# Peptides against a protein of PDB entry 5H65: the designs that were tried, part 42

Target 1, 294 residues: chain A of PDB entry 5H65
Amino acid sequence: QYLERTPLCAILKQKAPQQYRIRAKLRSYKPRRLFQSVKLHCPKCHLLQEVPHEGDLDIIFQDGATKTPDVKLQNTSLYDSKIWTTKNQKGRKVAVHFVKNNGILPLSNECLLLIEGGTLSEICKLSNKFNSVIPVRSGHEDLELLDLSAPFLIQGTIHHYGCKQCSSLRSIQNLNSLVDKTSWIPSSVAEALGIVPLQYVFVMTFTLDDGTGVLEAYLMDSDKFFQIPASEVLMDDDLQKSVDMIMDMFCPPGIKIDAYPWLECFIKSYNVTNGTDNQICYQIFDTTVAEDVI

## One batch from the design tools (peptide)

Design b1_p20_2 (made by RFdiffusion4)
Fold by OpenDDE base, seed 2:
Structure b1_p20_2 (fold): chain B 294 residues (1-294), chain A 20 residues (1-20)
Amino acid sequence: as target 1 above (294 residues)
Amino acid sequence: SDLDVDEVLEYHEKRRAEQL
């Protein structure tokens, strides 16, 4: 929808909710570190969560590796299984389950692996050779997802997470409901397993100044603003550099704001109630800046 | 890592080859 440009001074005097088109300079933004701006967002409960660190994942997978795979759960109509024993003195057992499509093992690039007892490193390596990897554990009657604190699906370099609060986990045999067991669309996998997938989002607060006024606008965006997926940025140095370049362009260090480029964007106002106090807040929406930069 | 990814791939290919 087309909106006329409104100066910030006028916006600051108006009641919420409203939508605006603005032209302003990015005086400053928070957080300054890119890795701190990438969060996981639940589309249902709207909780924001930190992306787990490698160290956290290591602990989860190490704990999972302490449990021995149940041999009774191997080789079902859904998957073929093989157990490897590591060569180290501890002799860790790793069960790899190769998911079949209508009883047939698909090509490696089409094959989903279910892994018991794998390390993060092993899982990541496998995800580069096979279509996807799901870390699992032996349940009472079936394989189950290992832990929603870890990715429920690793596909290439992308870690897919689920919401602990909103998910109602189902056993792995529910993957049978998928007609196509070769593409492994994350949303389909999530649905089959009762997982509400979390969305990678850039979360930032922009201080905008157009010379008539100053306001803070909240940015929560997955891929529109930078035209870079938040889901990929943490795993790609080039994408990180691109985001940094964009931010440096709009908010260049070491120069006065008068020399900053103008940013055109859409913002919406909304009311926030904290006790007896009402506050108007602003959020950036439907805005792309990369087209002007790249 | 202790698990040899290439071995996993090899096993997968072997199993595929056994399919009719």
Scores: peptide ipSAE 0.701, ipTM 0.968, DockQ to the pose 0.743
Fold by OpenDDE base, seed 1:
Structure b1_p20_2 (fold): chain B 294 residues (1-294), chain A 20 residues (1-20)
Amino acid sequence: as target 1 above (294 residues)
Amino acid sequence: SDLDVDEVLEYHEKRRAEQL
């Protein structure tokens, strides 16, 4: 779309909603730490949630490991099962279910594992050898997803989460509805299991200054602004460095704002009502920093 | 000790070989 450039002083005087193209300097931003800016967003209820920490996941999987796999649920038409007993003093039992495609076990890089009693470390290691892993538990009549507080699907280094509020969980046998049991597209898995998948997003507040005025603009973006997926950044040191470099470019430490580069971006205004107070807020949209830094 | 991931992989390979 085409929009004329508008100075911030003019924008600040106008009613919402409107769209603008602006040229401004990034005076400051929050949060300053990258891991704090990555959130999970539900596309239905629009709640923002924190990405669970490793410690949180450890607790969930430890609790899951206290449950004994139900032998009646082993070896169905959907999956072949084997139980391992760890050599530690506890003798923990881990059930691994290998999902079949039309009754045939696929290659490891095509195979989905269902795991009962696995630790986070074990699950992550397995997800690097197989296509993907779903943490599960024994239900009354079928295997069920372990806990929506943990990933419902781990594929490579990506942890896929579901919304507790919007999801209506279905048992594992509903994976039978998938015609292709080799690709394991996260959205397809989620649909089969009644999960509303959460989306990784960068959530940041930018303070923009063009010399005529100052305004705060909200950023909620999955992969366009930085040209880096929010879903991958926490698990990739190089991607983290790239984001940090971009932010340092816009907000160079140790120098005055007059030396900052100019950012050209699109913002939209919108009304927010808090009780009796009406406020105009701004959100960045359709902006890629790689193209807009001058 | 933790689950031996290599054993899981080896088991999978063995089972695949049996079905061929």
Scores: peptide ipSAE 0.700, ipTM 0.967, DockQ to the pose 0.851
Fold by OpenDDE base, seed 5:
Structure b1_p20_2 (fold): chain B 294 residues (1-294), chain A 20 residues (1-20)
Amino acid sequence: as target 1 above (294 residues)
Amino acid sequence: SDLDVDEVLEYHEKRRAEQL
């Protein structure tokens, strides 16, 4: 519905919950670093999580590499298996399982790989040559997902994560339930494996000032605000530059706020109770920033 | 040393050829 523009001073005096259309300048925002603003959000339990760093993933995959692939789990109706031994001092064993479609190995761009003992670097390289990669380990009777602290699916440059709280992991043979074993839709893979996929979101706090008042508004958005997917921004330098340019446009360094462009957006107020204290908070919603602000 | 990705690709291609 249409909302009339309301000055911040008026909004600050009103009870929650309400929706507003505002026009304000972005005085400041947090966090300042783009990487820190990208989080993982569970659509079921609504917890926010940090995106794991490469160092964190390295540790997980290094630990996984200490486990020996179970020979008994190789070459099933679902996948063909091959083990490679690296030429390092330890002779690390890497098992690669090529998932078949109706008993037939698909083309590389359609093929899902299951990897035991692979490093992050190896997995990323493979994900650029094949459709996707799942890091796995040998369970008692079947292959299993390695660790939900790591991506359950690497597809191209995108790392797909699952919620530890909401997921009930199933063994890899449950991929048999997928009729199409060529496209490997992340949501379908997640469903088959009992994973609740996490969503990449931009999480920021905006300090807005329209000259009548100052208001802090929370932003949690996946792809609408910047018209850039949060899921892709961390792996794409051009997208990162675009976001940085947008933020610099609205909050340019080295100039006075009087020269800042106006931001038009929708905000909603809501009540938050912390102990005995009741506070009204604000969240940006249904807002897309323009590339050019006049 | 890392796993040779090209070797993995070659193996895949070989296996595909054998099944056809």
Scores: peptide ipSAE 0.701, ipTM 0.967, DockQ to the pose 0.852
Fold by OpenDDE base, seed 3:
Structure b1_p20_2 (fold): chain B 294 residues (1-294), chain A 20 residues (1-20)
Amino acid sequence: as target 1 above (294 residues)
Amino acid sequence: SDLDVDEVLEYHEKRRAEQL
C-alpha cells in the first residue's frame, strides 16, 4: 500500500484509528535488552507471555521425572518405546518413544521422539540428533503432553510453546491424524494435539522524533521488522548481534540525535480506554528496516 | 545429563535395521 508521508505534528492532532507513513528518528527504545523484547504472543486471545527461562524449564522437567512411565502405554501402533535407567543415585527412568510412520521407524532426522522423564539438557541433545522431541507424561489411557508451561515441541534449537488459555489438549494418539509423520510441522502437531501455538514476537516501544513532534510507537513483530525471526534470535548469537547492530545503527549510543539516521515506517493509531481516560496509541506495522543507512 | 543420547540413537538405528 502507498501512503504519503505525514509529519508527526500532524498525526498527533488527528483522531484514531488511522494509518500513516512516517519518517522519523529513533530517539530511544525500550526495553534496551534484546532478551527482554522477545515475548510469546497468542494469536487467539492476544495475551503476551514471557519466554520461559532455562531454570523454569528445569523445574518442570524435574517434576516430570518424578513420575514413572506407565508400562502399559509403551509400544503402540504409533510409536516404539524404550526405557533407560540413569546411573545416578536417583535411578531416574527415562522413556523414549520413537514415533513411526505407517508402522515403520523413519530416519533419525525424520523421527519424532516422545520423552518421559528427560531433563532439559537431554531433550535438547536429543532434538539435535532427531527431528524433534515432545515432552510427555503417562496419562490414564494414553501419553499426554507434559506441560504447556514447557515447549510442546522442540525442533532443532526452536522451542515451540502453546497457549494455556486457548488450548484444549488432546492425547498423543491424536498424532495419528497426521498423514505424514516425517516432517513434523509445528502447526500440524499443534493442531493434532489441540494446541494453539504461541508466536515469538519482538515487543518494543519506540520513541520517534521527526523534528516536528515526538510520539511513542509500539512494535510487535515476528520476523518482518528486522528480517530476523524472533523464534530463533534467542538461540543464535549471530542473530542477536545483527539485531543489536540494527538498533545501534538507528539509535547509536553516545551520539546526538541530530546524527541519527532516518527511519521510515508505517504506524497506525488506535484508541485505548482505561476507565475515564481515553488516549491514542500508535503501533508500527508492515515495516522492514533497511540493512544500511544511506 | 545421565542419559546417553548416543545410546538412544544407536538403539533407534538398531530398530530400523530390524524392520528392513
Scores: peptide ipSAE 0.700, ipTM 0.968, DockQ to the pose 0.755

Design b1_p20_2_s1 (made by RFdiffusion4, then SolubleMPNN; from b1_p20_2, 6 letters changed)
Fold by OpenDDE base, seed 1:
Structure b1_p20_2_s1 (fold): chain B 294 residues (1-294), chain A 20 residues (1-20)
Amino acid sequence: as target 1 above (294 residues)
Amino acid sequence: SELDVDEVLKYLEEKRKEQL
C-alpha cells in the first residue's frame, strides 16, 4: 500500500483509526534493556507474559526431579525408555524416552526426547545433541507435559512456551497423531498436545520526533523490525549485540537529537477507551529498519 | 552429579544398531 509521508503535527490532529507513513527521529525508547523488551504473546487471548528466568526454570525442573518415573509408563509403541541414576547421594532418577518413528528409533538429529527428572542444564545439553526435548512427568495413565511455566519444547537453543489460559493439555500419546515424527515442527507438536504456543515478541515504546511534533508509538514485533527473531535473541550474544547496535545507531547516547538519523516507518492510530477517557494511540507496523541510515 | 549426555547419545546409537 502506498502512503504519502505525513508530518507528526498533522497526525496528532486526526481521528483514529488511520495509517501513516512517517519520517521521524527516535528521541528515546523504553525499556532500555533488551531482556526487558522481549515478551511472550498469546495469539488467542493476547496476553503478554514475561519470559521465565533461568532461576524460575531451575526450580521447576528441580521439583520435577523429586518425582520417581512410573515404571508402567516405560517402553510404549511411541517411545523406548531408559532410566539413569545419578551417582550422587541423592540418587536422582532420570528417565529418557526416545520417540520412535513408525516403531523405529531415528537418528539423534531427528529424535525427540521426553525427559523426566532432568535439570535445566541437562535438558539444554541434550537439546544440542538431539532434535528436541520435551520435559515430562508421569501421569496417571500416560506421560504428561511437566509444566506450562516451563518450555513444552526445547529445540536447539529455542525454548517454546505455551499459554496457560488457552491451552487444554493432552497426554503425550497424542504425539502419535503426527504423520512426520522426524522434523518436530513446534506448531505441530503444540497442536498434538493441545497447546496454544506463545510467540516471542519485542515490546517497546518509541518516542518519535520530526520537528513538527512528538508522539509515542508502540512496537510489538516478532522478527520484522530488526530482522532478528525475538525467539532467538536471548540465547545468542551476537544477536543481542546487533539489536543494541541498531538502537544505538538510531538513538546514540551522549549525542544531541539534531544529529540523530531519520527513521522512516509506518504507524497506525487506534482508539483506546478507559472509562470516559478516549485516547488515541499509535503502533508501528510493516517496518524494517535499515542498518545504513547513518 | 549430572546426566552424561554423551552416554545418552551412545545409548541411542547402540539401540539403533540393534534394530537394523
Scores: peptide ipSAE 0.699, ipTM 0.971, DockQ to the pose 0.842
Fold by OpenDDE base, seed 2:
Structure b1_p20_2_s1 (fold): chain B 294 residues (1-294), chain A 20 residues (1-20)
Amino acid sequence: as target 1 above (294 residues)
Amino acid sequence: SELDVDEVLKYLEEKRKEQL
């Protein structure tokens, strides 16, 4: 839908909800650190949460490694199993389950691994050689997802997380419901396991100024605004540099706002009620800035 | 020590040969 450009001063006087096209300068933004702007968002309950730090994951996987794989759960119709013991004196047992496709072991690039007792480092290395990895634990009657505080699926360099609030975890045998056991689409895996997948999002607050007025606009976007996936940015230095470059372009340090480039974007207003106080807030939507930069 | 990823890969390859 086409919208005519509206000055901020006019927008600030109008009731919500409405949609606007604006042309403004990015006076400032927060948070300033990119890693602080990347969050996990649940599309169902809309909770925002932090992307777990490596240290947090280490603890989770270390704890998981203290549990011995149940031999009775090895080698099912779904997967073939092998247990490795680390060579140190306190040998850790790691069970790797190779998921089969219709009873046939697939090629490594098509193979999903279920891992018990693996470290973050091991899992990451495995995910670079195999299609994907799911950290699991031995349940009562079946393998189960290890912990939703950790990724439920590691595919390449992407860590896929699930919402603890919205997910109703099912046992690993539910992967049998997948017809295609070679592509391992994250959403399909999540559905099979009763997981509501979280979405990586950029979360920022922009202070916009067009000379007629100033307003703050909220940005929550996965991949449209920067044309860079939030899911990949934390693991790719080049993508991080690109985002930084874009932000520096629109909000260059050390120069006056008069020299800032104009940003064209869409914003929507909405009402927020906090007790007796009614406030109008603004959110950026359907906006891409990277086309002007790249 | 850590799990040898190459060993895991080799294991899969060997098992695949057995099934063929």
Scores: peptide ipSAE 0.700, ipTM 0.971, DockQ to the pose 0.817
Fold by OpenDDE base, seed 5:
Structure b1_p20_2_s1 (fold): chain B 294 residues (1-294), chain A 20 residues (1-20)
Amino acid sequence: as target 1 above (294 residues)
Amino acid sequence: SELDVDEVLKYLEEKRKEQL
């Protein structure tokens, strides 16, 4: 629906909730670094979480590698298993389970690997040669997901995470319920394993100034604002550069705000209550920015 | 040392040949 442009000074005087179309300059934004703006969002409980760092994942996988794969859980109707022993680290055991499609081992590009005892480096390398990788551990009666603090699925360069709060993990044999065992759609894998997948989102706070007033607007967006998926940006240098260029365009360093380009966007106001204090906050919505905006 | 990815690939290929 069409909305007339409203000056910020007028918006600041109005009650919430309301929707507005605005034209303002981006005086400043936070966080300044892109990697700090990318977070994980649960669509069910709506909590925001930090994307785990490589160091965090290393610890998780190192801990997992201290556990010995259970021989009794190898070679089921769902997967064929092979154990490799490394030459160092006192002979670390790495179990790789190749998931079958209707009892048949698929091609590498269609094959899901389940890995016990693998390092982050090994898993990432494997994910580039196979369809996808799931870090697992030996449970009592079946293989189980290793840890929701780590990706439940690594597909290419994308790490898929699940919500610890909302997920009710099921054993790996539940992958049998999937009709298509070739594409390994993350949402389907998550559903089979009882995982609520987290969504990558850009989270930023914009300070907007149109000369009549100044307000802060919250941005939470997965792929519309920059037209760049938040899920891919951390692993793609070109996408990172693109986002940086967009932000530098709207908020160029070393230049006075008078020379900043105008940003047109939609914002919605909403009430936030902290104890006895009631304040109005603003969120950007249904807005796409382009690098050619002047 | 790390797991050799090429060896894992080779293993899959060999097992696929056996099943066909």
Scores: peptide ipSAE 0.699, ipTM 0.971, DockQ to the pose 0.872
Fold by OpenDDE base, seed 3:
Structure b1_p20_2_s1 (fold): chain B 294 residues (1-294), chain A 20 residues (1-20)
Amino acid sequence: as target 1 above (294 residues)
Amino acid sequence: SELDVDEVLKYLEEKRKEQL
């Protein structure tokens, strides 16, 4: 897909939709804070959602902990169960279900845990020792996912979320459909449970200037633009620093734009209608930025 | 006050030994 470079002034005069290759300087970008630029995107309904904050999750899990695990749902063919009672005065009960692979308990690094009544802290700690964790609750006849407002799967430091709008949740026993219950692939888990997984994306607005014109372009990208997964950046200080460094490189603070490096990227134009107003917008696509720009 | 993760891990290990 070779495209010749087109100056911004020419692009601004053309009808949409079209694709362009451009070379421009990043005059400015929004939002300035990395944490604000990471969103959850549904590939089906295309809604953008905020990544839940720790405080939000705490509330969800605290609420979940107020419900008592159903004894009749313990120890199925799918999982073995154990209930722990915390030593605090309130005596919180936590049910941990160890998912079996063909009736056999796997090694911890292969084991999926289903947890009832766990705190965020406990779940995170467990996810570091086991393969993955699913927060669940006791349903009428089976364990069910706790809440789509919380992660449906925590694997390592990655929180996997599902779309409330597009998902039709199925009970936990549907995990039986997975042939291999030692390698817990998020997409497979989601499919089994009727979840449409959300995608972590960087969402930014770039103001681009090539000296012939100024253009505002939208960026929505998961891992190509920075070559850093949006799904991991919030949980990794080094990755955050890397993104910040890249942005500072293209848009260095305290210096004039004439000294900014050139950014080469692809943009596509598209029409947006809002009432009687028709607007042409631009989106960056299929672009990878190098860390070292001369 | 909090679930002992190491105890959970130990529990799995013990149960695995029993199934072998």
Scores: peptide ipSAE 0.699, ipTM 0.971, DockQ to the pose 0.846

Design b1_p20_2_s2 (made by RFdiffusion4, then SolubleMPNN; from b1_p20_2 with D2A E10K H12L K14E A17K)
Fold by OpenDDE base, seed 1:
Structure b1_p20_2_s2 (fold): chain B 294 residues (1-294), chain A 20 residues (1-20)
Amino acid sequence: as target 1 above (294 residues)
Amino acid sequence: SALDVDEVLKYLEERRKEQL
């Protein structure tokens, strides 16, 4: 869309909601650490959640490993099963279920694994050798998703999470509804299991200054602003470096704001009511920094 | 010790051979 450029001083005097094109310098931003800016967002209830840390996942999978796989749930029309016993002192039982495609075991790169009793390390290693992994547990009548606090699907290095509030979990046999049991599209898996998938998003607050005024603008973006997927950045050092470089370019440390580059972007204003107080807030939209740096 | 991922992969390959 086309909008004429509006100075911040004029924007600050106008009522919301409105859309603007602006040219401003990034005086500052928060949070400063990239890992703190990546969140999980529910498209249905709009709740923002923290991405679980490795320590959190370790606890969940350790708890899962204390449960014994139910032998009655092994080897169904959907999957073939095998149980391994670890060689440690505990002799932990790990059940791996290989999901079949029309009764046929697929190649590893097309195979979905359902795992009971696996550790985070084991699951991550498996996800690098197979198409994808779902952590599961033995339910009363069927395998079930282990815990929505953990990924419902691990595909390569990507952890897919679901919303606890909005999801109505269904048993693993509902994967039978998928016609294609080779590609394992996360959204399709989520739909089959009654999961509302969470979206990885960058969440930041920018303080923008064009010399006429200063305002704070909120950024919530999955892959457009940086042209980098929020879902991949935490697991890729090169992508992290790229984001850091972009932010350093707009807001270089140790340099006065007079030397900062200009950022051209779109912002929209909106009203927010906090008790008896009404304020106008701003959000960045339809902006790509690679195209808007001058 | 941990689960041997290579054994899991090998198991799949062996089972696939049996079904062919």
Scores: peptide ipSAE 0.694, ipTM 0.967, DockQ to the pose 0.851
Fold by OpenDDE base, seed 2:
Structure b1_p20_2_s2 (fold): chain B 294 residues (1-294), chain A 20 residues (1-20)
Amino acid sequence: as target 1 above (294 residues)
Amino acid sequence: SALDVDEVLKYLEERRKEQL
């Protein structure tokens, strides 16, 4: 829907909720570091979470590797299993389960691996050669997802996470419900396993100034604002550079705001109650800046 | 890594040959 441009001074005097089109300069933004701006967002409970660091994942997978795969859970109608014993690390056992499609093992690029006892490094390497990898553990009656603190699905360099609060995990055999066992769509996998997938989002606060007024606007965006997926940016140096370039363009260091480019944005106002105090806040929405920069 | 990814891949290929 088309909105007329409204000066910030007028917006600041109006009650919420309302939607506005604005033209303003990006005076400043926070956080300044890109890695700090990428979060995981639950579409159900709306909790924001930090993206786990490599060190955190190492610990989780190391702990998982201390558990011995249950041989009774190997080789089901859903998957064929093979156990490898490492030459080092005191003979660590790694179980790899190759998920079948209607009883047939697919090509590697279509194959989902379930892995018990794998390290982060091994899992990442596997995800580059196979379609997908799910870290699992031996449950009482079936394989189960290892830990929602780690990715439930890894495809290439993309780590898919689930919400601990909203997910009700189901055993691996529930993957049988999937008609297509070759593409391994993350949302389908999540649904089958009772996982509410988290969304990668850029989370930033922009200080906007159009010369008539100044306001702070909250940005929570997955891929529209920068035209760069938040889900990919942490694993791609070129994408990181692109985001940095965009931010530097709109908020160049070392020069005065008078020389800053104008930013066209949509913002919505909303009320926030803090005790007895009501505050009006602003959020950027439906805004793309990359087309003007790239 | 301790687990040889190429070996895992080779295993799948071999198993696929058996099912054909």
Scores: peptide ipSAE 0.694, ipTM 0.967, DockQ to the pose 0.766
Fold by OpenDDE base, seed 3:
Structure b1_p20_2_s2 (fold): chain B 294 residues (1-294), chain A 20 residues (1-20)
Amino acid sequence: as target 1 above (294 residues)
Amino acid sequence: SALDVDEVLKYLEERRKEQL
């Protein structure tokens, strides 16, 4: 799309909804901390959720570990099962189910593990050696996803989450509907299990100033703005540094705004009604930040 | 005290050998 540049002063006088191309300086932004700007977004109900912290996950998996795996649910056509007992005094039992592809156990890098009673640490270690891991529990007649408050799929270092509100969970045997049981595409897994996958997004509020006016613009973006996936940034120090570098470039600390680079972006206006209050808000869209100072 | 990931890997490999 092509839009002529519009000064902020003109935009501020116009009714919503409209789309604009702007050139402005990033006076400030919030939140300042990157980890606070990464959220989970549901594409259906549009709720924003916090990414669970390790401590939250530890609690969930500890609770899961208090449940005993049901031996009747082991070794189905879908998976082969083995139970390990830890050497500690508690004697925790961990059931690992190796998902088969057409009745054949795949290579580790192609293998999905279903795990009962595993700790976060164990699950993460497994996800680095196998294709992916799903934390599960023994249901009445089948294995079931453990908890949507935890990842439904851990693949490498990426934690995939589902929306509690929009998901209608199905039992693990529904993975049989997948033709290919080696690649384990998160969206396919989610579909099979009745999960509405949440999307990692950067959520920030930018205060933009072009010298004619000032407005706040909302940023909700998964991978376009920074050209960095929000799904990976929390687990990669280099990516975090890159985002920080970009933000420091546009909003450098310790210098005056006159020296700030110009940010070119698209914004859309929209109406928001809160009780008796009507206001126009702005959102950044279809924008990739420049790599160099303009 | 913890699940040995290497044992899990080894188990898979052993089971794979049996199916071949």
Scores: peptide ipSAE 0.693, ipTM 0.967, DockQ to the pose 0.856
Fold by OpenDDE base, seed 5:
Structure b1_p20_2_s2 (fold): chain B 294 residues (1-294), chain A 20 residues (1-20)
Amino acid sequence: as target 1 above (294 residues)
Amino acid sequence: SALDVDEVLKYLEERRKEQL
């Protein structure tokens, strides 16, 4: 539905919920750092989570490496297994399980690896040579996902995470339910393993000013606002530069706001209750700004 | 020392040859 442009001063006087089309300048935004603006969002429980840092993942995988792979879980109908021993002082054992498709080992670009005892660096390197990697551990009767605090699936440079609250993990043998064991679609893998996948989102607060008023608008968007996937931006320098360029265009440093470009966007108002206080908040929706930069 | 990724890849290739 078409919405006429409404000045901010008028919007600030109206009750929620309502939808508006606005034209305003981006006075400021937070957080200023791009990596701080990328979060993980659960589509089911709607909680926001921080993207784990490399240091966090290192700890998880180091802990996993202290566990010895169970020899009884090697070589099933689902996967073939091999154990490598590193030549370090302790001789770390790394078990790699190559998932088969109908009993046949696939090509590397179609092959899913299950890894026990691998480091983050090793897993990342493997994910660049194979289709995908799942960090696992030896359970009582089957391999299991290592930890939902770490990616449940790594494809190329993309880390896929699951919601701890909403997921009910199932053993790795449940991958047998997948008809296609070549493409390894993240959602399919997640479903098979009882994982609710988290979504990468840009989360930002914009301070908008059209000369008649000032309001803060919340942005939560996965790929529409910048026309850049939040899931890829952290691992791609060019995409990061693009986002930075867009933000610098709308909010250029060292320049007065009078010279800022106008931003056209849609915002919706909504009520938030904090104790006894009722507050009206605003959220940006159905807005793409990248077209103005390209 | 780190796991040799090329060795892992080579292993897969060798096993694939054996199954065919």
Scores: peptide ipSAE 0.695, ipTM 0.967, DockQ to the pose 0.856

